Peptides against a protein of PDB entry 5Z08. Designs and how they scored, part 134

Target 1, 168 residues: chain A of PDB entry 5Z08
Amino acid sequence: RQKDEWAKKTSSLMKQLDWFIGEHLGAMLAAEELGGPVVGELMEIDPDDLSAGFNAHGKLKKATSQPDLDRRQRRIDDIWGPQDEQGQAHKRKRGADEALAASAEMRDLIEQLMNKLVEAGGDNSATYVEIPRESAAARFLVRSKVAMFHPNDARRLRLVDFGRDLDD
Target 2, 222 residues: chain B of PDB entry 5Z08
Amino acid sequence: GLPRLIDAIEEASKIPAKRRQTPIKPTIEKLTTHLYTHGASPDSLLRLADLLTLRNHLDQASLAAITRNLYPSSTVSDEVVLRFIGALGHGQLKPTLALQALFLRWLVMVYHLLENPGVLGQVYGVLFDLLDTAAIRPQLCHLLALVTRRKHVRPFRIQAILTLSRQTGGDPNLTGLLRVFKNYYPEIIVGDATKGRASAFKHPDPQWRQHLDEIQQRRSEA

## One batch from the design tools (peptide; made by RFdiffusion4, then SolubleMPNN)

Design b2_p16_8_s2 (from b2_p16_8, 9 letters changed)
Fold by OpenDDE base, seed 5:
Structure b2_p16_8_s2 (fold): chain B 168 residues (1-168), chain C 222 residues (1-222), chain A 16 residues (1-16)
Amino acid sequence: as target 1 above (168 residues)
Amino acid sequence: as target 2 above (222 residues)
Amino acid sequence: SERERLRALYAAFTAA
């Protein structure tokens, strides 16, 4: 009985988290990855406000050769560039695609962190996930005090064990 | 006069110190004394900017002494500004990072005398891309704090400075620049990085400012 | 808060 109630509660929380990631957090993380504001506890940034606020007319300087930085910069320029009607549709689509990508990255990271926690069987040294990059998702989890970096290796991330910290 | 002193230094700058027939130090001292007393005209500033920014055989102490006494008697042209900006960054043909820091400090101190302050806004990207260079970062952040307008505060630059702030352990100059960015976009959550000590970007040298003001006042009376 | 939801989720996962 208690296990079933717990399973239902966990399932409900997972659904709520998935909804939150998809509806709110993904867009915010995408904005951060695109060099927007850092997602903090107080940023109820309405996705609509993110679209409206950053209209400043910066001229496109020519793309120098670093492809990943150039893609991010292009995405930023596309998100913040002049709103021609065709540009708005492409901007909306690209914004949606980045939000989806950020949502997927966040989900995957959470899954990896949870899986490592379960696999570790109480060994805190085994709970670290290797992250290929410091993503907005990783930073968000750390800022939220849900995850922590390894003290000596910022490429290693683990969930904060709230169970052990309560017994000390 | 100042032009003749510059001529002598220009000629000496073409020759390695060991091959010079006459020591350049006395001429540098005369130049710096003249600059301290009278300042430099726009034409003289351009010539001195070339001496300071182009690769030549002048020693670093002489270049630093000229830079520390580079008082404009009038305005600072876009051309002079662009010479100093062009001298920034890494490269064998570029001045030392220590000298570049002095140039940036100079630009901060003469910012109010620029004929067109907007010229720095046009090269904002060049300046911003140098923020990873620790040796010039303090003066660069100060200059950027003066130059930054809403059009420059872009998402990629916000992210870049946040990333660099993390990598540097919260450099107070970067925190100061982020606060300037936040003035244009209050919604920028500068995380715990803004809880740190930010640079106030105070005038680098009040005595230099006072002396500059004295030189500038003499121009208005002539 | 979003943080509380994540903590609650985590607490639920660690209590499992």
Scores: peptide ipSAE 0.019, ipTM 0.266, DockQ to the pose 0.012
Fold by OpenDDE base, seed 1:
Formats: structure tokens, sequence, C-alpha cells
Structure b2_p16_8_s2 (fold): chain B 168 residues (1-168), chain C 222 residues (1-222), chain A 16 residues (1-16)
């Protein structure tokens, strides 16, 4: 019963994450990779706002898609676009292709990080994923305090064990 | 006069110091005194730019002394600017990085006297690609802060400066340059690695500026 | 924020 509820919750969260990556994060990461603005400034996330994201039953409250993110991304696209119609079409296509590529990279990175965490069986030394480059995706996860680099090797990335940090 | 002093230094620059019949230092001192008092004409500036930027047998102290006293009495031509820009970077034929930093500082201080400030905008890429050279970065960022226009602020350059800022631990000169970029594109988000003190790019030498203004005023009265 | 969503997602994955 608890395993089935966990599996359903995990599946629901993964679907929400996939949606978020595909609809919002991928385009922003692509903009960063192309030399646009950095995603995820430390908004002083009030720890209380993180708790407000979950209802009493541990369901993620539908984070209202902050309409401001779509407006920012559109502004970025408008700023860096060629002024001609052909240039705008090519830019839109390139932007869409880069957003898809960034979404795929983020999904793959998260999957690798999660798989290593499960495989490690509690050994923190075995939870590192080797990353080929410091991607916008990797940087975003680190800035988000979701992942951390190995202290001596910036090519090795692992998930932060939030279970320990919340109990302390 | 100044042309005769330059002639003597040009001839001496062809000969190694150990093989010179007469020490060049007294002639350099006469040159720097003349430059401090009267400045350099456009023709003299070009000749001095060649002496400063081309490989010769002049010692680094003499080259630095000439650069520190290189007051234009008039305007600075595109040709003079391009001599100094061409002297930047790494290479066996390039001046020392210390001397290159003095050239960049000089370009900052005489920017308002350029016949065509747009010439620096044309070589913007050359300047920008040198930002990884730590020894010249402070003066280079200051010059780029003056030169940068909307057309130069491109996605790849935003990413390049952000990457370099992370790699340098948030160099305040890079943060200052990124703020200049942000003036053209307010939506540029400066990440945590760029959070910190930015350079204000103040005039490098107020006394030098004042003395330059005095030399320039004498020309307007003649 | 995106950061908060990712943290919340991860916290939900690890707390589960």
Amino acid sequence: as target 1 above (168 residues)
Amino acid sequence: as target 2 above (222 residues)
Amino acid sequence: SERERLRALYAAFTAA
C-alpha cells in the first residue's frame, strides 16, 4: 500500500517535472546555453514558501505558472531575434530546437542523478554522475541546491540528500 | 624639437643597449619632458606609437615612461588607435602585458580625443576575446565599458562573460562590464557568481586628465 | 520559482 502510494506520487511528480522541463525550463536553459540570462537567481526562497507548496496530504499545490516567466522568455526571444520575417521564423525554429535539446539534456541528467542515488544504496561516494561539460542544466541544479559538485572534481555531480538536511 | 628627439630614439632603438655609443636615457628624459610640456602632434603620435608597439631594443622602463607622458596635443587618429590595438595579446612580437595594460589605460584616458570613436567598435571582437588575459583585464573591461553599444551585446558574449566571471571568482571588472550589458538588456540575470562589487570604471588618473586638458586648451587658443 | 519547484520535487522524491 505505501509502496503503491509512493509509486503514484513519484509518477505524478515525474509527470509534473517533465511538463515543467518541457514547457518552461527547457526554453530558459536553451537561452542560457545560447548566452542569454542565467536561470534561477537565488530568489530568497523563504523556506516557508517551500512548505506552502505542499498541501496537508503532501500533494504539490499546482504552482501557478508564474505568467512572468513566459513574458521574460518571450522578451529574450524578441531581443535576440533578427528583425526580418525570415530571420524571425529561423530564430523561432532554432529556439524551439534548442529548447527541445535543453529539455532532453535536463531530463537525461535528472534520470542519471536519480538512478545513481538509487544504485548507491546510501553510499554518498557512489552517487556521482560524470558530466561531459558544465551545462546550463547542471549549473541550474547546483544553483537550485538540488545537486552539488564533487569537492575536488567539477565533472562529478550528485543529488543533495535533502532527507538529511530537513531532519537537521 | 620633438621630431629630432624621435629621430634620435628611432635610430637608437635599432641598436642593442650594449652596442650604443651614447646612453639613450637622457634623450628619453628630454622626450618625456617635451611631451609633458607640449604634448604630441598627430604625426608625432604615430611615430611614437610605432616605437611603443613594434619590437625594438628600447628598454621597458623607457617605453613605459613614454606611454605615461603620451599626451595628445590634438586628436588621436584611427591609425594610432589601430597600432595600439594591434599590439595587444600574446606573441613573440607583441609588447609585454604590462606595457599593453598601459596602452589600454592610455586609450581609456584619450577616448574623448579619438577622431573616430567608432574604430574601437569595429575591433570590439578583438578586444572582447582578450578578456581571459588577467594582466590586462582591468583596463580592457574599462575600455569595453566605454565602447560597448547595443550591437555588441550578443548572446554568446553574455555567456562568455558569465563563464569567465565564474572561472575568475567574480572579477569586479567583469561584473562592471556585465552591468553595462544589462543597461542595454535589463532582462540579463546576473547569477550568484556575479553577485558582488562591480568596478565603477572611474577615470584611471585625474591628474593626468587635468594636465591633458591644459595641453588641449593651449591648442584651442593658438 | 523554478528552483523551489525542483527542490519541492526533490524533497518529495527523497521524503517518500
Scores: peptide ipSAE 0.020, ipTM 0.258, DockQ to the pose 0.012
Fold by OpenDDE base, seed 4:
Structure b2_p16_8_s2 (fold): chain B 168 residues (1-168), chain C 222 residues (1-222), chain A 16 residues (1-16)
Amino acid sequence: as target 1 above (168 residues)
Amino acid sequence: as target 2 above (222 residues)
Amino acid sequence: SERERLRALYAAFTAA
């Protein structure tokens, strides 16, 4: 009975998390990856600061094209250029695609983190997931105090074990 | 005295070099020698700030020489600071980026003499938005490192530095600024950008500092 | 906040 209630609660929480990732967090993470605001407690960007940071001319000055600019960052300048009506539709589609990609990345990361926690069988050293990059998703989980990096290796991420921190 | 030298340079600055009756270089040398020996009063600093920041017919070497010898004998007013901040950025009426870098370096070196250090905090956004300008970035990051308070460390600025750090291949000045941000928010993840070399933001000219201290000590004895 | 929501979600996952 208690296991079934736990399983139901976990399932409900996973559904809520999946919904939250898909409907809200994915777009915010995509915005962060695209150089937008960082997701979390600090998102109380004073609306006045947002209005002041966007000068009326929207001219993000063209960063000189260094060739090795990750395709995602070149997209910021492309996103803010004066685009005709067709450009706005392409922007919206691209924004939606980036939000979907960010949602998928967050889901995959959470799944890997949870799987490693289960596989570790209580060995905290075995709970680390190797991440290819510090994504907005990874950063969000750490800022949220849901995950932590390995002290010596920022490519290794694990879930925070909240059960142990209460007994110390 | 210093006011008369400034008067002569102000008048010469209105006239193209080819149309001047007398070479200005000897007067600039007298000015820089005087500044090196005695420093500049608040009133003289304001006048010199106008000469340095406003479009005139002075040559770049003269402007640079004045800036390198711009020792305050007293405090630096908000008005003087704002003249230098207003001279930053791109535009036909703006000083050269090389001269702007010297202005930022000067602001770093005289930061402890500002009448109101908070004035730089008020224009923090203006300074921060110039970080993409590579020619002034080293001095700009150093100034921002001095000016940054908790209220300035916002998520969008964290992300902007992270983005720019990736774009620049990990500019050590940006990494240094991120470390300053991390002092206010230890939870800031700086990724591979912080694994690189960071600037320590050391004083840019120890000899200039020592000479400034000597000029400032004479003020306290008078 | 989104952070608080995620913490609450995770706390509920780990307390379970």
Scores: peptide ipSAE 0.020, ipTM 0.264, DockQ to the pose 0.019; fails the geometry check
Fold by OpenDDE base, seed 3:
Order: sequence, then C-alpha cells, then structure tokens
Structure b2_p16_8_s2 (fold): chain B 168 residues (1-168), chain C 222 residues (1-222), chain A 16 residues (1-16)
Amino acid sequence: as target 1 above (168 residues)
Amino acid sequence: as target 2 above (222 residues)
Amino acid sequence: SERERLRALYAAFTAA
C-alpha cells in the first residue's frame, strides 16, 4: 500500500514535472540557451515577448567554436531574425524545436542525476553525473538548489541530498 | 615639422636596430614632444597608425611612446580606426597584446573625435570575438560599452558574455558590459555571475583628456 | 528522501 502510494505520488510528480518542463521550463531554458533571460524566481518570460523585443538588423559572423554552439547561435539568429510572415512560422517552429530540445535535455539530466543517486547507495562521491557542458538545465538545477557542482570540477553535477540535511 | 620626423622614423623602421647608422631614440623623443605640443593632423595620424600597426623594426618602447602621445589635433578618420582594429588579435604579423591594449585605450580616449563613430559599430563582431583575450579585455569592454547599440545586443552575445563571466569568475569589465546590454533590454537577467562589482568604465587617463582638450581648443581658435 | 527531493525539485520549478 505505501509503496503503491509512493509509486503513484512519484508518478504524479513525474507527470507534473514533465508537464512543467514541457509547457514552461523548456521554453525558458531554450530562451536562456539562446541568450535570453536567465530562468529565475520572478521572470515569467513569454518566449513570444522575448522574440518581439529584438530587431533583426545584425549580420552574425560564424563563431568558429564547437559545432553545437554554432547551431545554437544560428537558432538565436533565426528566432530574432527579420519578422517576415514566413519567418514567423519558421521562428515558431524553431522556437518549439528548441523548447523540445531543452525539455529533453532537462529530463535526461534529471533522470541521470536520480539514477546516479540511487546507484551510489549513499556514497556521495559516486552521485556525480558527468555533464558534457554547462547547460541552462544544469544551471537551473544549481540555482534552484536542487543540484550542485563538484567543488573542483564543474563538469560533475549531483543532486543535493535533502534527506540527509533534514536528519542532521 | 612632424612630417619630416615621420619620414625619418619610417626610413629607420625599415632597418634592424643593429644596422642603423644613428640611434632612433632621439628622433622618437622629438616626435613624441611634437605630438604632445601640437597633436597630429589626420594625415600624420594615418602615417603613424601604419607605423604602429604594420610589422617593422621599431622597438616596443618606441611604439608605446608614440601611442601614449598620439593626440589628434583634429578628427580621427575611419581609415585610422580600421588600421588599429585590423591590428587586434593573435598572429605573427600583429602587434603585441600590450600594444593592442594601448590602441584600444586610445580609441576609447578619442572616441568623441571619430569622424564616423558608426565605423566601430560595423566592426562590432570583430571586437566582441576578442573578449576571451584577457590581456585586452578591460579596454575592449570599455570600448564596447561606448559602441554598443540595440542592434548589437543579440541573444548569442548575451550568452557569450554570461558564459565568459562565469569562466572568469565574474570579471568586472564583463559585468559592466552586461549592464550596458541591460540598458537596451531590461529583461536580461544577469544571474548570480553578475552580482559582482561592475566596472564603471571611467576615462582611462584624465590628464591625457585634459591635454587633448587643450590641443583641440587651439584648433578651434585657428 | 527521494520524494522530498522530487518535492523540492517541483517546488523549485513552480517557484521559478
């Protein structure tokens, strides 16, 4: 009974989290990754409001850094590019694609963090996930005090053990 | 006059120091004294910009001394600006980073004398891409703070500064530049990385400014 | 512990 209630509550929380990630957080994280506002406690930034504020006139030079950064930069330029009618539909689709990608990244990161926590069996040294980059998702979790970086390695992220802090 | 001094230095710059018949230092001192007293005309500025930015046999101390005394008596042309911008970055043919920092400081100090301030806005990307170069970052951020307009504040640049700010432990110059960006887009949340002290981008050399103003006033009276 | 973490996650997400 208690396990089933826990499983149901966990499932409900996961569904709510999934909904929140998909409907709200994904877009905000995508906006942050795209150089928009940092997701913080007070900013409901409508992705549409963000897109409306930036006038399109700057020709972006290709930064020669890693191909994934270049793709994201292009995505920003496409979100903030000229407001032609065809451009708006492509912008909406691309904004949606970025929100979906950010949502997927957040879900995957949470899953990895939770899995490592379970696998570690109480060994805090084994709870770290190796992150390929400092993502908006990772930063959000740290700002939210849900996760923390390894003190000596910003590529290693772990969940904050709230259970131990309550027992101490 | 100034043109003859520049001629002598141009000729000396073609020859390695060890092969010069006469020491160049006295001629450099005469040049810097003349520049301090009278400033440089637009034509002289262009010639001096070439001496400062093109690879030659002049020593770094002489180049720095010329740069520190590079008072415009009039306006600064786009061509002069572009010589200095073209000299920025990494490369065997480029001036030292120390000299590049002096060029950026000079551009900050003479910004109000540019014939077309918009020229710096056109090369904004070139300047922005150099922010990772620590040796020139303070002066570069100051120049960007002057040059930045709404059209330059792009999401990728916001993110780039935020990322670089984190990587540098919150460089005050980057925080200052982000504050300039926020003036155009108040919705830019400068997260915890920017809770640090921001640079105010004060004039780099008040004495140099005062002396420049004196030189410029003499021109308006002539 | 995991439930509290999920609640904290959810609270952090809903407060954000």
Scores: peptide ipSAE 0.022, ipTM 0.267, DockQ to the pose 0.013; fails the geometry check

Design b2_p16_8_s3 (from b2_p16_8, 9 letters changed)
Fold by OpenDDE base, seed 3:
Structure b2_p16_8_s3 (fold): chain B 168 residues (1-168), chain C 222 residues (1-222), chain A 16 residues (1-16)
Amino acid sequence: as target 1 above (168 residues)
Amino acid sequence: as target 2 above (222 residues)
Amino acid sequence: SALEELRAAYRAFSAA
């Protein structure tokens, strides 16, 4: 009975987390990866806003004339296709795809981190996941204080064990 | 046995969750437990591939759970492979891109069990044309890295991946795929677009691999 | 906030 209730609660939480990642966090992480604002500075980013691109300061491009911004914007525009209806559809599609990619990366990272925590059986040295890059997902987990980098190796990430930190 | 579990899930998949008399979750858990313990026969794999790829009333969590436990006990047929390939891309009848990424990951992990690895080479163009879809690109590049042969490395594909690499700011997976291309044609100028870190295309799940090996070993002993 | 929701989800997962 208690195990079943635990399993149900855990399942419900995972569903909520999956929903949150898919509906909200993915787009925000994608924005950060694309040079947009850091997650927490902007709470809601529409995939359409991702399609508009970001200026060098991580703000939504206002039409200001700076030439170096034009080269990155041309690359983004070249990336996102012509400003015609077809180009806008491609931009929206690409923004959605980047949000989905970021969501998938976050889900995979969380899954790996959780699996390592369970497998380690209390050995903190065995809880580290090797990350291929410092992604927006990894940075977000660290900023959220859900994960920590290895003190000597920023390519190793682990979950914070809140159960132990509360007993210490 | 596994066939009876699949029968029950197939019947449940025809009915919306709100109209089911019994929760399907316990049956899914029994299925995934069975798959984890014994794997799936070729016949069972085909039935499960249809459940995973065809539009039905199963929830995404159940579909993902089945996919994560989809251990072949034997070989993987061309028909099974083609079900998963046919499920890729955009469309109202297609599975979610998240589920498609899991399918591609699965194909990577079972690649060595394909009855005919050449089947993926025959659909190479279909796979390659999906590289613009960011959500599946990592797993797709990994699969293409396994599948690519000299015959697939054509000038138009080299140019396409170079263009896409520039457009994505040097996606490491695309860089990794370009390195595979360069193995067949060393003269390919990958340019500044590949100065970035390339994906090594390591096995996605070493534990899953180990468990698969254990299931496959039982087949050799039987 | 997104951060608070993630923390809440993680705490609930870790406490479970």
Scores: peptide ipSAE 0.024, ipTM 0.207, DockQ to the pose 0.025; fails the geometry check
Fold by OpenDDE base, seed 4:
Structure b2_p16_8_s3 (fold): chain B 168 residues (1-168), chain C 222 residues (1-222), chain A 16 residues (1-16)
Amino acid sequence: as target 1 above (168 residues)
Amino acid sequence: as target 2 above (222 residues)
Amino acid sequence: SALEELRAAYRAFSAA
């Protein structure tokens, strides 16, 4: 019973995380990788402020009522697109492809981090994932205090064990 | 005027060189001459940034010539900066690494004209992650040296530079960047990797700076 | 916030 409830809860959370990555985080990470604003600094901004999008200067726009996620993608596209119709279509496609790539990278990184945590069996030294580069995904997890780098090796990333910090 | 020259180049950029009815070189020369004489307004600068950073049919020599003459007549907007930052790295749709190095050099030379220097601080991580790209590393380290603030100097970045410095045999530009980091945190142990020559990050083109100053002065007198 | 959702998801995963 408890194992089944745990599995169901974990599955639900993973679905929510996957949704969040696909619908929101992927586009933001892609924007960061393309030279846009840093996601973690933006997330310290009120979600309503995030929904308002950024002006061409990376400044928060005043919260307009409808967080149209499609408008954010359009603005990134408007910022980066050739002014011609074909160029706008290519930009939209490129932006979508970059968002998909960023989403895939984040999903893969989270999966690796979680797998290493499970495999380590409580050995914190064995929980590190080797990352090829500091990605927007890796930076986001660190800024989020969900992951941390090895103190002596910036290529090694691990999940923060929140369970131990609550017992201290 | 400059807008008409940009219009002509934008139209020509849509067409492969072999299919153009007229050579583009004379128009590029007129544009570069105009830029050298008068600089680029913020609006023109944005349009030129798009021509330089977006995939089009312009040849590398023309793109390099425009970049070398890209004197701002006023300020540089965040949007223009972000165009150049977004053009960095590897990819089929990105400019050549040689052109990216010119963009980074340009950002160094116009850093004092940015409307918001903080925009580069916001993309600090993106810039930092490109340090492994040898072709752009010299200019990238110089830009990072200008942009770095105390908030950017983190243990993981110190370790990343130290690791990369070891892997590169002590690249002077990385050593220079570590010295900038050490200015914020003197306790940083840079080890034997920093016993080598460090870049001083001097202005990359004093003549270009002087000419930029002349263009900027004309704006203050008008 | 995205961060809160990620933290919540991770906390739930780690507690599980």
Scores: peptide ipSAE 0.023, ipTM 0.228, DockQ to the pose 0.028; fails the geometry check
Fold by OpenDDE base, seed 1:
Structure b2_p16_8_s3 (fold): chain B 168 residues (1-168), chain C 222 residues (1-222), chain A 16 residues (1-16)
Amino acid sequence: as target 1 above (168 residues)
Amino acid sequence: as target 2 above (222 residues)
Amino acid sequence: SALEELRAAYRAFSAA
């Protein structure tokens, strides 16, 4: 029963995360990789507001801030877009391709991080993923306090175990 | 006159200090006194730029003293500017980073006297790529703050500054430059990198500025 | 925010 509820909850969260990565985060990460604005620095999210993001049933509250993210992404495209219609179309296509690439990178990184956490069986030393570069995705996860770098090796990234780290 | 002093220093610069028949210091002092009093003509500036930027046997104190007294009596040509820009960076034939910082400071202080300010915009990439060099970064950021136009603000340069700002623990000069970029594109999210103290890029030497203005005024009256 | 959603999702994942 608890395993099934955990599996359902995990599956639901993964679907929401996948949606979020595909619809919003990928484009923002791509913008950062292309030298645009850094993702997540605008949200001085009061840590206290993070707790408000889930209802008592573990459902994400509909982010009322979605419209502002879309407006910002459009502004990035407007800032860096070539003025010519053909240039705009080519840039939109390139931007879409970069967003897809960033989404794929983020999904892969999260998957690796979660897999290592599960495989480690509670050994924090075994939870590190080796990252080839400090990507926008990696930086985002660290800024989000979802992941942390190894103190002695910035090529090693792990998920923050909120279940253990809150008790310490 | 100034040309004869430059001739003497050019000849002395070809000879190691230990092999010189006469000390060069008195001639350097005469040169710096002349420069302080009258400034340097465009022709003299070019010759002095070569002495400052090309490898020779002049000591660092003499080169620094000439640079500190390098008052233009007129305009500064593109050729003079390019000599100083060409002297920037790492290399065995390049001036010391301390002297390069003085050159950048000089370019900031004489920016308003450039015959073509656009010349610095043409070499913007060369200047920008040197931001990782800590010893020249303060003056380099100040110069870039003056030179930056909308055409120079590109995504890759924004990211480069953001990355370097993180790596340096939020260098105030980088934060200042990023603020200049944000003036052209207010939508640039600088986040925590700008929460730090930004440099205001104040004039490096108000006394030098005042003395330069006095030299420039004498030319307009002549 | 994306970060909040990610944190919330991860917290829910880690607490599960």
Scores: peptide ipSAE 0.023, ipTM 0.260, DockQ to the pose 0.012; fails the geometry check
Fold by OpenDDE base, seed 5:
Structure b2_p16_8_s3 (fold): chain B 168 residues (1-168), chain C 222 residues (1-222), chain A 16 residues (1-16)
Amino acid sequence: as target 1 above (168 residues)
Amino acid sequence: as target 2 above (222 residues)
Amino acid sequence: SALEELRAAYRAFSAA
């Protein structure tokens, strides 16, 4: 029963995370890759504006309407975009494509990190994922204190095992 | 006069120190004294810029002494500016990084005397791409802080500063430059990179400034 | 915050 409740809770959180990546984080990561604001502690994001989507208990509050992320991406696009309507349309399309690419990269990275954690069976040395580049996604996870680089190899990234820190 | 002193130094610069018939140091001292007293005309500045930036047999102490006394008596032409900018970076034919730092410091101190301040804006990319060179970074950031306009603040440059700031552990000069960028685009989220101590980009030499003002004032009275 | 949610999701995942 408790395991099933935990599995359901984890599944629900993963769905929320996937939604968050697709709707919010992907665009922000794409903005960072394009030389925009750095996501996380470096964003003077009113914790309330990022948190407007999530309560202190990790429950999705009201989805900050698509318009606000669109507004940030639009602001970046408005700042750096060509002034002509065609250029704005091309830039919006490019921004959307970059956001999708960033979302896919983030999802893939999280999946790899989680899979390695499960496969390692408690061996912290086996939990490292080799990353091809220091992406905005990788940097975000490290800034978030969700992941950490290998102390001697910045191409190796692992999840911080919060479960073990609770059992110790 | 100053032209004759420059002629003598130009000729001496073609010859290795060990092969010179006469020591150049007394002529350098006369030049620096003249520059300190009267400043350099635009024509003299161009000739001195060539002596300072082109590879020759002058010693580093002499080049530094000339640079420290390079008071313009008038304006600074685009050509003079471009000589100093062209001398920046890594290369066997380029001046030492220590001398390049003095050139950048000089450009900061004479920025208000440029005939066309926009010339530095045109070479903004060249200056910006040198920010990874630690030895000249403080003076580069100061110069870029003066030169930066809205058109120069681009996403790739924001990212480059952020990346370099992380790699350098938050260099105060980079933080200062990033604050300048934020003045043009307040929406630039720099986060913790701006929480650190930033350089205020104060005038690097108040005494040099005062002496420059005295030289410039004498010209306005003539 | 998005960060807190990611941490919460991960904590829930790692505690499992």
Scores: peptide ipSAE 0.023, ipTM 0.255, DockQ to the pose 0.012; fails the geometry check

